# Ledger of designs, part 8: peptides against a protein of PDB entry 3NZW

Target 1, 212 residues: chain A of PDB entry 3NZW
Amino acid sequence: TTTLAFRFQGGIIVAVDSRATAGNWVASQTVKKVIEINPFLLGTMAGGAADCQFWETWLGSQCRLHELREKERISVAAASKILSNLVYQYKGAGLSMGTMICGYTRKEGPTIYYVDSDGTRLKGDIFCVGSGQTFAYGVLDSNYKWDLSVEDALYLGKRSILAAAHRDAYSGGSVNLYHVTEDGWIYHGNHDVGELFWKVKEEEGSFNNVIG
Target 2, 222 residues: chain B of PDB entry 3NZW
Amino acid sequence: QFNPYGDNGGTILGIAGEDFAVLAGDTRNITDYSINSRYEPKVFDCGDNIVMSANGFAADGDALVKRFKNSVKWYHFDHNDKKLSINSAARNIQHLLYGKRFFPYYVHTIIAGLDEDGKGAVYSFDPVGSYEREQCRAGGAAASLIMPFLDNQVNFKNQYEPGTNGKVKKPLKYLSVEEVIKLVRDSFTSATERHIQVGDGLEILIVTKDGVRKEFYELKRD

## One batch from the design tools (peptide; aimed at target 1 T1 G47 A49, target 2 P127)

Design b1_p10_8_s2 (made by RFdiffusion4, then SolubleMPNN; from b1_p10_8, 7 letters changed)
Fold by OpenDDE base, seed 5:
Structure b1_p10_8_s2 (fold): chain B 212 residues (1-212), chain C 222 residues (1-222), chain A 10 residues (1-10)
Amino acid sequence: as target 1 above (212 residues)
Amino acid sequence: as target 2 above (222 residues)
Amino acid sequence: MAFEVRDARL
């Protein structure tokens, strides 16, 4: 898996691959590694598929209950804390989760929290999570600027996942791309890596380690 | 150390069509190298136009299917005989599986039916309850032999339009029920040839708006 | 005795 999220002047970019594995077996090429908790809040998935899918769906329910009880959308801080508290209670039980909770509230603005099954909870501007994270960081860190245009930011997110898909055997399939703004998240499509790779190679003159 | 799990072999396969879905399974049940039964059905009509199979350790599979059938029953009691939708069934099964997260049902689960728009639907589960809706999925002993075949023949992977220099993929399209049945039969006959835990008989459950139909075909008995 | 059914990893 390779997931990433970063803050910039235009909000948040979230990009993820779609491969699931079981050892050397490719279990799926079409996994949805982003859960749309509500129109303003996203969760990303890395680690155990069932652990992430089950507990992030549960998180969605908790967020909805908060909204019903408090008549206000839950904050990104509170949502991430609920998940963090939950996994911390299971510490040592063998859960495997590397997640990012990304969203917007008027109080917080665009916000990203990293939460993992070790009990770590971090707020930050840039995170890459998964077996391909270092490959994604290589591209993302070298090109990141706060002042990126929305178009450039979307491309950078997509391009970083593509790099990871190229080098990490456990990442691939497609890139799912999101842009989070004050008005909520916007889905920017599913981009098959098989097609995207050749397009990017041609347009950039990159990936010259592969002969086409 | 004591191992609570067994392996009863077998293989299952689901394919979704436009207005139908199929879930098929062989009828062989084995332990180690011994055939326990040449006809032990493992694909079940669970009501509400939902068919289900949980393949692997048969004791766990049967328990899971029984629990789900009971869940359907109680759903009707609690919700004025409302039909359980296939997506809701999938969520329910996730909870059944994940409820045993630390002592899992040792099975690969597939369900098939129609979604709320009348389109064919197949959902597959790992042992602990992760699930995905897909056009096709193979599970069980010969899944690794069949799944690549389905990638090619259902989802048309690695197929391109002739004369396009590999630039245009073969377009995705729904398969007819006749085409799907052909693929299922070819899958199982091929798997039977190469895997000792697959054979004897093939039972196919076809789900349409008119209900569930069953078809049976002989497989090699070696 | 474990067979080839495995949990999916992301």
Scores: peptide ipSAE 0.395, ipTM 0.815, DockQ to the pose 0.141; fails the geometry check
OpenDDE base, seeds 1, 2, 3, 4: peptide ipSAE 0.383, 0.391, 0.381, 0.385; ipTM 0.802, 0.820, 0.820, 0.813; seeds 1, 2, 3, 4 fail the geometry check

Design b1_p10_8_s3 (made by RFdiffusion4, then SolubleMPNN; from b1_p10_8, 6 letters changed)
Fold by OpenDDE base, seed 3:
Structure b1_p10_8_s3 (fold): chain B 212 residues (1-212), chain C 222 residues (1-222), chain A 10 residues (1-10)
Amino acid sequence: as target 1 above (212 residues)
Amino acid sequence: as target 2 above (222 residues)
Amino acid sequence: MAFEVRNALL
């Protein structure tokens, strides 16, 4: 798995691969590793698929309850804290989760929290999470700027996941791409790695380690 | 040391069409190298045009299916006989599976039916409740033999239009029920040849807007 | 017995 999220002047970019594995078995190439908690919040999944899918869906329910009770959208801080508190209660039970909770509220602005099953909760501007995270960081860190255009930011997210999909055997399938603004998240499509790779290689003159 | 799990073998397969879905399973039940039964159905009509199979440890599979059937019943009680949608069924099954997250049902679960638009739907589950809607899925003992075949023949993976130098993929299209049945039969006959835990009989449940139809075919009894 | 579980590895 490779997931990433980063803040920039235009909001948040979230990009993830779609491969699921069971050991050496490719269980799926089409897994949804972004859970749309609500129109304004995204959760990413890495680790145990069931753990992430179940608890981030549960998180969505908790966020909805918050909205009903408080008559306002939940903050990204609070949403991530709910999840963090939950996994902390299960500490030692064997949950496997590496998640990012991404959203945009008027109070907080664009906000990303990293939450994992060890109980770690971190706020930050840039996170890559998964077995391919270091590959993604290599591309992302090399090209990241706060002042990226939305177009460039989207491409950078997509390109970073592509790099990880190329190098990490446990990442691949496709890139699912999101842009988060104050108005909510916008889905920017599913990009098959098999096609995307060759397109990028041709356009950039990159990936010269591969002969076409 | 007590091992609470067994392995009863078998294989199941789901394929979604445009306005139908199929869920098929062999009827062999084994323990180790012994055939317990040559006809033990493992694909079930659960009502509301939902068919279900949970393949692996039969005791767990039966328990899960029974719980789901009860869930359907209670859904009707609680919601004025509202039809349970396939997506809601999938969510419910996730909760059933994940409820035993720390002592899982040792099964690969597949359900099939029609979505709310009348399109064929197949949902597959891991033992602890992760699920995904797919066009096809094989589960069980011979899943590794069948799934790549389905990738190629249902989703047309690695197929390209002739004369395009591999630049144009074969376009996706829905398969007819007849085509799907052929693929299912070929899948299971092939799997039976190469896997000792698969054989004896093939039961196919076909879900359409008109209900659930069953077909049965003999497999090798070796 | 090891379960065949889908994983999005860290």
Scores: peptide ipSAE 0.289, ipTM 0.819, DockQ to the pose 0.153
OpenDDE base, seeds 1, 2, 4, 5: peptide ipSAE 0.282, 0.347, 0.289, 0.349; ipTM 0.803, 0.820, 0.813, 0.816; seeds 2, 5 fail the geometry check

Design b1_p10_8_s4 (made by RFdiffusion4, then SolubleMPNN; from b1_p10_8, 6 letters changed)
Fold by OpenDDE base, seed 1:
Structure b1_p10_8_s4 (fold): chain B 212 residues (1-212), chain C 222 residues (1-222), chain A 10 residues (1-10)
Amino acid sequence: as target 1 above (212 residues)
Amino acid sequence: as target 2 above (222 residues)
Amino acid sequence: MPFEVADARL
């Protein structure tokens, strides 16, 4: 898996691959690694597929309950804390989760929290999570600027996942891309790596390690 | 040390069509190198036009299917005989599986049916309850032999239009029930040739708006 | 594991 999220002047970019594996077996190329918790809040998935899918769905339910009880959308801080508290209760039980909770509230603005099954909860501007994270960081860190245009930011997110899909055997399939603003998240499509790779290579003159 | 799990072999396969879905399984049940039964069905009609198979350790598979059938029963009691949708069934099965997250059912689970729009649906589960809706999935002993074949023949992976220099993919299209049945039969006959845990018989459950139909075919008995 | 039933990883 490779997932990433970063804050910039235009909000938040979230980009993820879609491969699942079981050892050397490619279990799926079409997994949805982003949960749309509400129109303003996203969760990303890395680690155990069932652990992430089950508990982030559960998190979605908790966020909805908050909205019903408090008549206000849950904060990104509170949503991430709920998940963090849950996984902390299971510490040592063998859960495997690496997640980013990304969203926008009026109180917080655009916000990203990293939460993992070790009990770590971090607020930050840039995170890459998964087996391909280092490959994604290589591209993302090299090109990141706060003042990126929305177009450039979307491309950078997509391009970083593509780099990881290229180098990480456990990442691939397609890139799912999101832009989060004050108006909510916007889905920017599913981009098949097989097609995207050649397009990017041609347009950039990159990936020169691959001939043809 | 006691091992609570066995391996009863077998293989299952689901394919969704436009207005139908199929779930197929061989009827061989084995332990190690011994055939326990040449006809032990592992694909079940669970009601509400949902068919289910949980392949791997048969004791766990049977237990899971029984629990799901019971869940369907109680769903009707609690919700005025409302039909359980296939997506809701999938969510329910996730909870059944994940409820044993720390002592899993040792099975690969597939369900098939029609979604609320009448389109064919196949859902696949890992042992602990991660699930995905797909057009096709193979599970069990020969899944690694069959799944790549399905990728190629159902989803047309690595197929391109001739004369396009690999630039135009073969377009996706739904397969007819007859085409799907052919693929299922070819899959299982091929798997039987190369895997000792697959054979004897093939049972196919076909789900349409009119209900569940069963077909049976002989496989090699070696 | 006695056979190839394993949990999926992301």
Scores: peptide ipSAE 0.374, ipTM 0.803, DockQ to the pose 0.146; fails the geometry check
OpenDDE base, seeds 2, 3, 4, 5: peptide ipSAE 0.365, 0.366, 0.370, 0.370; ipTM 0.817, 0.817, 0.809, 0.811; seeds 2, 3, 4, 5 fail the geometry check

## One batch from the design tools (peptide; aimed at target 1 A20 M45 G48, target 2 P127)

Design b1_p11_1 (made by RFdiffusion4)
Pose (drawn by RFdiffusion4):
Structure b1_p11_1 (pose): chain A 212 residues (1-212), chain B 222 residues (1-222), chain P 11 residues (1-11)
Amino acid sequence: as target 1 above (212 residues)
Amino acid sequence: as target 2 above (222 residues)
Amino acid sequence: SFAPSSQFRMF
């Protein structure tokens, strides 16, 4: 798995791969590793497929309960803490998840929280999570500027996941893109690496190693 | 020491058509190198036009299917006999499985039916509730032998339009019930040839707007 | 003993 989310001038970019594995066995190439908590909240998934899916879906129900109770959209900080505190209760039981809670509120602006099953919870501008995280860091860190256009930022996130899908045997399938503004998240498509790779290689001239 | 799990072999297969779906499984049940039965059904009609199979440790598979069938029964009791849609059944199965997160049902489960739009639907599950809707899925012992074949023959993977210089992908025309049954039978004759836990018989459950139908085919008994 | 298809899925 490879997931990333980063803040910039135009808000937040979220990109994930779609590979699921059972060891060296490719279990699926079409899994959704992003969950739409609500119109302004996204959650990313890495680790145990069932733990992530189950607890992040549950998180959505907890966020909705907050809105009914408080008559107000839940903050990114509080939403990430609900998951962080839940996972902490299970510390030592073997839950396995690397997660990112990304969203926007008038009160917080663009906001990103890294939350994992160790109970770690961190607010930050840039995170890459999963077996392919370092591959995504390599491309993302060396081309990142706060002042990226929405178009360039969307591409970098996409390109970074592509770099990870290429080098990490446990990442791949397709790339799912999202952009987060104060008007909520905007889905920017599913990009199959099967075509995205060759297209990027030709148009960019990169991936100069692989013979085409 | 005591091991609460065993492996009863078997292979299951699910393919979704435009307005139908199928769930197939061999009828052989095994323990180690012996055959417990050459005919022990492993795919079940659970009502509300849903078929399911939980393959792996059979005791767990039976307990799960039994628990799900009872779930559909109570769904009717609690919701004025409302039909349980396949998507709802899938989320329900997720909770049943994740409920044993710390002592899992050791099964790979697949269900089939039609979605609310009458389209064919297949869902497959991880032992602890991870699930996804799909076009086709092979489960069980020969899953590693069959899934590649389905990616090729069902979703036309790696296939291109001849003469397009590999530029144009083979279109995703959709399979009829007849063409699907062929792929299923071929899949199981192939699996029976290469995997020692697959054989004896093949039972297919076909689901349409008219309900659930069954077809049976013999397989090599060696 | 089990086939990989029967094992936990990881992301």

Design b1_p11_1_s1 (made by RFdiffusion4, then SolubleMPNN; from b1_p11_1, 5 letters changed)
Fold by OpenDDE base, seed 4:
Structure b1_p11_1_s1 (fold): chain B 212 residues (1-212), chain C 222 residues (1-222), chain A 11 residues (1-11)
Amino acid sequence: as target 1 above (212 residues)
Amino acid sequence: as target 2 above (222 residues)
Amino acid sequence: SFPPSSQEWWL
């Protein structure tokens, strides 16, 4: 898996691959590694598929209950804290989760929290999570600027996942791309890595380690 | 070291059509290198036009299917005989699986039916309870032999329109029930030739708006 | 741990 999220002047970009594996077996190329908790809140998934899917779905239910009880949307801080508290209670039990909770509230603005099964909860502007995270960081860190246009930011997110898909055997399939703003998240499509790779190679003159 | 799990072999396969879904399984049950049964069905009609199979350790599979059938019964009691939708069934099965997160059912689960729009639906589960809706999925012993074939023949992977220099993919389309049955039969006959844990018989459950029907075909009995 | 990693899906 490779997931990433970063803040920039235009909000948040979230980009993820779609490969699931079971050992050396490619279990799926079409897994949704972003959960749409509500129109303003996203969760990303890395680690055990069932752990992530189960508990992030549970988190969605808790967020909805918050809205019903408090008559306002849950904050990104509170949502991430609920998940963090939950996994901390299971510390040592063997849960495997690396997640980013990304969203927008009027109070917080665009916000990203990293939460993992070790009990770590971090607020930040840039995170890459998964087996391919270092490959994604290599591209993302080299090109990141706060002042990126929305178009450039979307491309950078997509391009960083592509780099990870190229080098990490456990990442691939497609890139799912999201842009989060004050108006909520916008889905920016599913980009098959097979097609995207050749397009990017041609347009950039990159990936010269592969002979077309 | 004590191993609480057995492996009873077998293979299952689900394919969704436009207005139907198919879930198929062989009828061989084995332990190690011994055939326990040549006809032990592992695909079940669970009611509400939902068919289910949990392939791997048969004791766990049977337990899971029994629990799900009971869940359907209680759903009717609690909700005035409301039909359980396939998506709700999938969520319920996730909870059944994940409820044993620290001692999982050692099975690959597939369910098939119709969604609320009447379209064919196939859901697959890992042992811990992650699930995905797909057009097709193979599970069990010969899944690695069949799944790539399904990628090519159901999802048309690596197929391109002639004369486009590989630039235009073959368009996705639904397969007819007859085409699906052919693919299922070819999948299982091929798997039987290459895997010792697959064979004897093939049972296919077809779900349509009119209900569930069953077809049976002989496989190699070697 | 059970089941083996070869059966559990990882992201």
Scores: peptide ipSAE 0.512, ipTM 0.824, DockQ to the pose 0.489; fails the geometry check
OpenDDE base, seeds 1, 2, 3, 5: peptide ipSAE 0.494, 0.507, 0.500, 0.499; ipTM 0.815, 0.820, 0.819, 0.816; seeds 1, 2, 3, 5 fail the geometry check

Design b1_p11_1_s2 (made by RFdiffusion4, then SolubleMPNN; from b1_p11_1, 7 letters changed)
Fold by OpenDDE base, seed 3:
Structure b1_p11_1_s2 (fold): chain B 212 residues (1-212), chain C 222 residues (1-222), chain A 11 residues (1-11)
Amino acid sequence: as target 1 above (212 residues)
Amino acid sequence: as target 2 above (222 residues)
Amino acid sequence: SPSPSNQEWWL
């Protein structure tokens, strides 16, 4: 898996691959590694598929309950804390989760929290999470600027996942791309890595380690 | 040391069509190299136009299916006989599986039915309850033999329009029930030839708006 | 021996 999220002047970009594996077996190329918790809040998934899917779905329910009880959308801080507290209770039990909770509230603005099954909870501007995270960081860190246009930011997110999909055997399939603004998240499509790779290679003159 | 798990072999296969879905399984049940049964059905009609199979350790599979059937029953009790949708069934099964997260059911679960729009639906689960809706999925002993075939023949992977120099993919389209049945039969006959844990019989459950029907075909008995 | 670990999906 490779997931990433970063804040920039235009909000948040979230990009993820779609491969699931079971050992050497490619279990799926079409897994949805982003949960749309609410129109303003996303969760990303890395680690055990069931752990992430189950508990982030559960988180969605908790976030909805918060809204019903408090008559206000849950903060990104609170949502991430709920998940963090939950996984902390299971510490040592063998959960495997690397999660980013990304969203917008009026109080917080665009916000990203990293939460993992080790109990770590971090607020930050840039995170890459998963087996391919270092590959994504290589591209993302090299090109990131706060002042990126929305178009450039979207491309950078997509391009970073593509790099990871290329180098990480456990990442691939497609890139799912999101842009989060004050108006909520916007889905920017599913981009098959097979097609995207050749397009990017041709347009950039990159990936010269591969002969077409 | 006590090993709580066995492996009873077998293979299952789900394919979703436009207005139907198919879930098929062989009827061989084995332990190691011994055939326990040549006809032990592993694909079940669970009501509400949902068919289910949990392939792997048969004891776990049977337990899971029974629990789900019971869940369907209670759903009717609690919700005035409301039909359980396939997506809700999938969520329920996730909870059943994940409820044993730390002592999992050793099964690959597939359910098939129609979604709320009347379109064919196949959901597959890992042992601990991650799930995905797909057009097709093979599970069990010969899944590794069948799944790539399904990728090619159902999802048209690595197929391109002739004369396009590989630039235009073969367009996705739904398969007819007849085409699906052919693919299922070819899958299982082929798997039977190459895998000792697959054989004896093939039972296919076909879900349409009119209900569930069953078809049976002989497989090699060697 | 059979184990669910090799069947579990990882992301």
Scores: peptide ipSAE 0.546, ipTM 0.833, DockQ to the pose 0.584; fails the geometry check
OpenDDE base, seeds 1, 2, 4, 5: peptide ipSAE 0.537, 0.528, 0.508, 0.509; ipTM 0.828, 0.826, 0.821, 0.820; seeds 1, 2, 4, 5 fail the geometry check

Design b1_p11_1_s3 (made by RFdiffusion4, then SolubleMPNN; from b1_p11_1, 9 letters changed)
Fold by OpenDDE base, seed 4:
Structure b1_p11_1_s3 (fold): chain B 212 residues (1-212), chain C 222 residues (1-222), chain A 11 residues (1-11)
Amino acid sequence: as target 1 above (212 residues)
Amino acid sequence: as target 2 above (222 residues)
Amino acid sequence: SPSPANLPWWL
């Protein structure tokens, strides 16, 4: 898996691959590694598929209950804290989760929290999570700046996942791309890695280690 | 050291059509190199036009299916005989599986039916409870033999329009029930040839708006 | 040995 999220002047970009594996077996190429908790809040998944899917779905329910009780959307801080508290209770039990909770509230603005099953909870501007994270960081860090246009930011997110998909055997399938603003998240499509790779190679003159 | 899990082999396969879905399984039950039964059905009609199979360790599979059937029963009791939708069934099965997170059911689960729009639906689960809706899925012993075939023949992976120099993918389309049955039969006959844990019989459950139909075909008995 | 289909999925 490779997931990433970063803040920039235009909000948040979230990009993830879609491969699931079971050892050397490619279990799926079409897994949704982003949970749409509500129109303003996303969760990303890395680690055990069931752990992430189950508990982030549970998180969605908790967030909805918050809205019903408080008549206000839950903050990104609170949502991420609920999840972190949950996984902390299971510390040592063997959960495997690397998650990012990304959202936009009027109070917080665009916000990203990293939460993992080790009990770590971090607020930050840039995170890459998964087996391909270092590959994604290589591209993302090299091109990131706060003042990216929305178009450039979307491309950078997509391009970073593509780099990881290229080098990480456990990442691939497609890139699912999101842009989060004050008006909520916007889905920017599913981009097949095979097609995307050749397109990017041609347009950039990159990936010259591969001969077409 | 004691191993609480067994492996009873077998293979299952689900394919969704436009207005139907199929879930098929062989009828061989095996332990190690011994055939326990040549006819032990592992695909079940669970009611509400939902068919289910949990393939792997048969004891776990049977337990899971029984629990789900019971869940359907209680759903009717609690909700005035409301039909359980396939997506709700999938969520319920996730909870059944994940409820044993720290001692999982050793099974690959597939369900098939119709979604609320009347479209064919197949959901697959890992042992711990992650699930995904797909057009097709193979599970069990010969899944690694069959799944690539389904990628090619159901989802038309690596197929391109002739004369396009590989630039135009073969368009996706729904398969007819007859086409699906052919693919299922070819899958299982092929798997039987190459995997000792697959054979004897093939049972196919076809779900349509009119209900569940069963078909049976002989497989090699070697 | 377990079939790949009987193993938990990882992301």
Scores: peptide ipSAE 0.504, ipTM 0.829, DockQ to the pose 0.911; fails the geometry check
OpenDDE base, seeds 1, 2, 3, 5: peptide ipSAE 0.489, 0.497, 0.495, 0.493; ipTM 0.811, 0.823, 0.826, 0.816; seeds 1, 2, 3, 5 fail the geometry check

Design b1_p11_1_s4 (made by RFdiffusion4, then SolubleMPNN; from b1_p11_1, 8 letters changed)
Fold by OpenDDE base, seed 4:
Structure b1_p11_1_s4 (fold): chain B 212 residues (1-212), chain C 222 residues (1-222), chain A 11 residues (1-11)
Amino acid sequence: as target 1 above (212 residues)
Amino acid sequence: as target 2 above (222 residues)
Amino acid sequence: SPSPASLPWYL
C-alpha cells in the first residue's frame, strides 16, 4: 500500500493506490483505501484490510453520532482522537493500521492527522503511509510547495503514488485521488496505473529505466 | 503443537451478471489427501435471494453460514419481515467475521445476489472481515488457478481491440447467464485437472429476480 | 500451507 496526504494553499490532496495482497498473492487491484466518513472528512487505509475497514467504518458511525448529539460536525482532531483512543486500547493485540484522518472544519481549517495501531497520533502537513511510503516521499518532497496550484497539487499526489506503484511490489492497481476544500472533498477519479505510467513517461520523459 | 484449523479444500466462484449472479462450488470435501465426501454442498441459499459460501475449514464455514442464516431470521423478526439487501448482508457478515478477529474463521467467504437496483452483485470477504463488491471472485484451494482466468474472461484484462496496437482495451460488458455458466464449468474442470482438492461435483446457484436456481454438473472423480 | 485465499488481506 501507498497512501499520502498533504496540505497546500488550496486545501488537502489525498492519493492512494488500490492493491491488496495476501503474501505474494495480489488479492485485489481495486480496493478502496479511502473511506468517505462525511462530506468533509476522509480516512485512509494501510495495514490490515479488515482492521482498517472495520474500525474506520466504526469511526464513521462515531462521527455521525457526534453530529447528531452536538448538532455540529466533528472536528478532525476529535475524530482522529476517537480512533487513536480505540487502537490504543487494543495495543499489543495485533491490530495493524496506518491511517490518515483528513478533513476540513471551519474551526481547524484543512487538517491531517496520522494515526497508527502503535498508538501514535500526529498532526502534520505531509504524510505518506504504507510499504511504498518512501518512494512516494521521494517524489513528493522533491516537488512539494505550499503555493502549488490545485492542478499541480493533484498531479503531484497522483505522480507520487505512481512512483510508489512502480517500485513497490505491494502497491499498484490504480490511483484514487481526492481534493479536500472548505466545501468538502472532491473525488478526482480512478487512474489505472498501467495507463497512467505510459502517459506520464511520455509527457515527462521519465521512467527511463523502462523501455517502451 | 495443536492446530485448531483444518483445511477441507474445495473451491468456490462468484460472477455477477447484469440482472443475475452466480455462486458456484465444487462438492469435494477432503482432509489432507483423503476424500471425506464427494458430495458435500458448500454453497447455500440463505433466504432473501442471497446465496453464500465460506470455503476453507468446513467447520468454520458451516458455523459462519449458520450464524448468517440466523441473522437473516432475526432481521425479519426485528424489522417486520423486511428483505435483507445484499449490501446490508455484506456488512452483517463483516461483523460476524470481525467478531472473531483474534481467532478468525478460517474461510474465504463469497456471497451473491441482486443489489437494490436489480443488478447482479458479488461480495467477497477475507478471513478477518474486509469485503469488496466485485464482478467476479474465486475462492478456496484453486483460487490462484481460477482468478487470473476470470480476470481475463470476465473483466477482459490484457485484452485489446485488434489493430489498436494495444492502446484500446476491450470494452467491459456483462456476460449472459449461459456465458457465465460456461466460464464456471471451464474454470472448475480446469481446476480439477490441476488441484487434488477440487473435483467430484459442481453445484451452481443462479440468483435472479425470480429466485434461486440450482444446477449440478459432474466433475472428475479422481 | 494455507492457500492465498485463506490469508488475511493487507493494504
Scores: peptide ipSAE 0.509, ipTM 0.821, DockQ to the pose 0.896; fails the geometry check
OpenDDE base, seeds 1, 2, 3, 5: peptide ipSAE 0.494, 0.501, 0.497, 0.499; ipTM 0.810, 0.815, 0.819, 0.811; seeds 1, 2, 3, 5 fail the geometry check

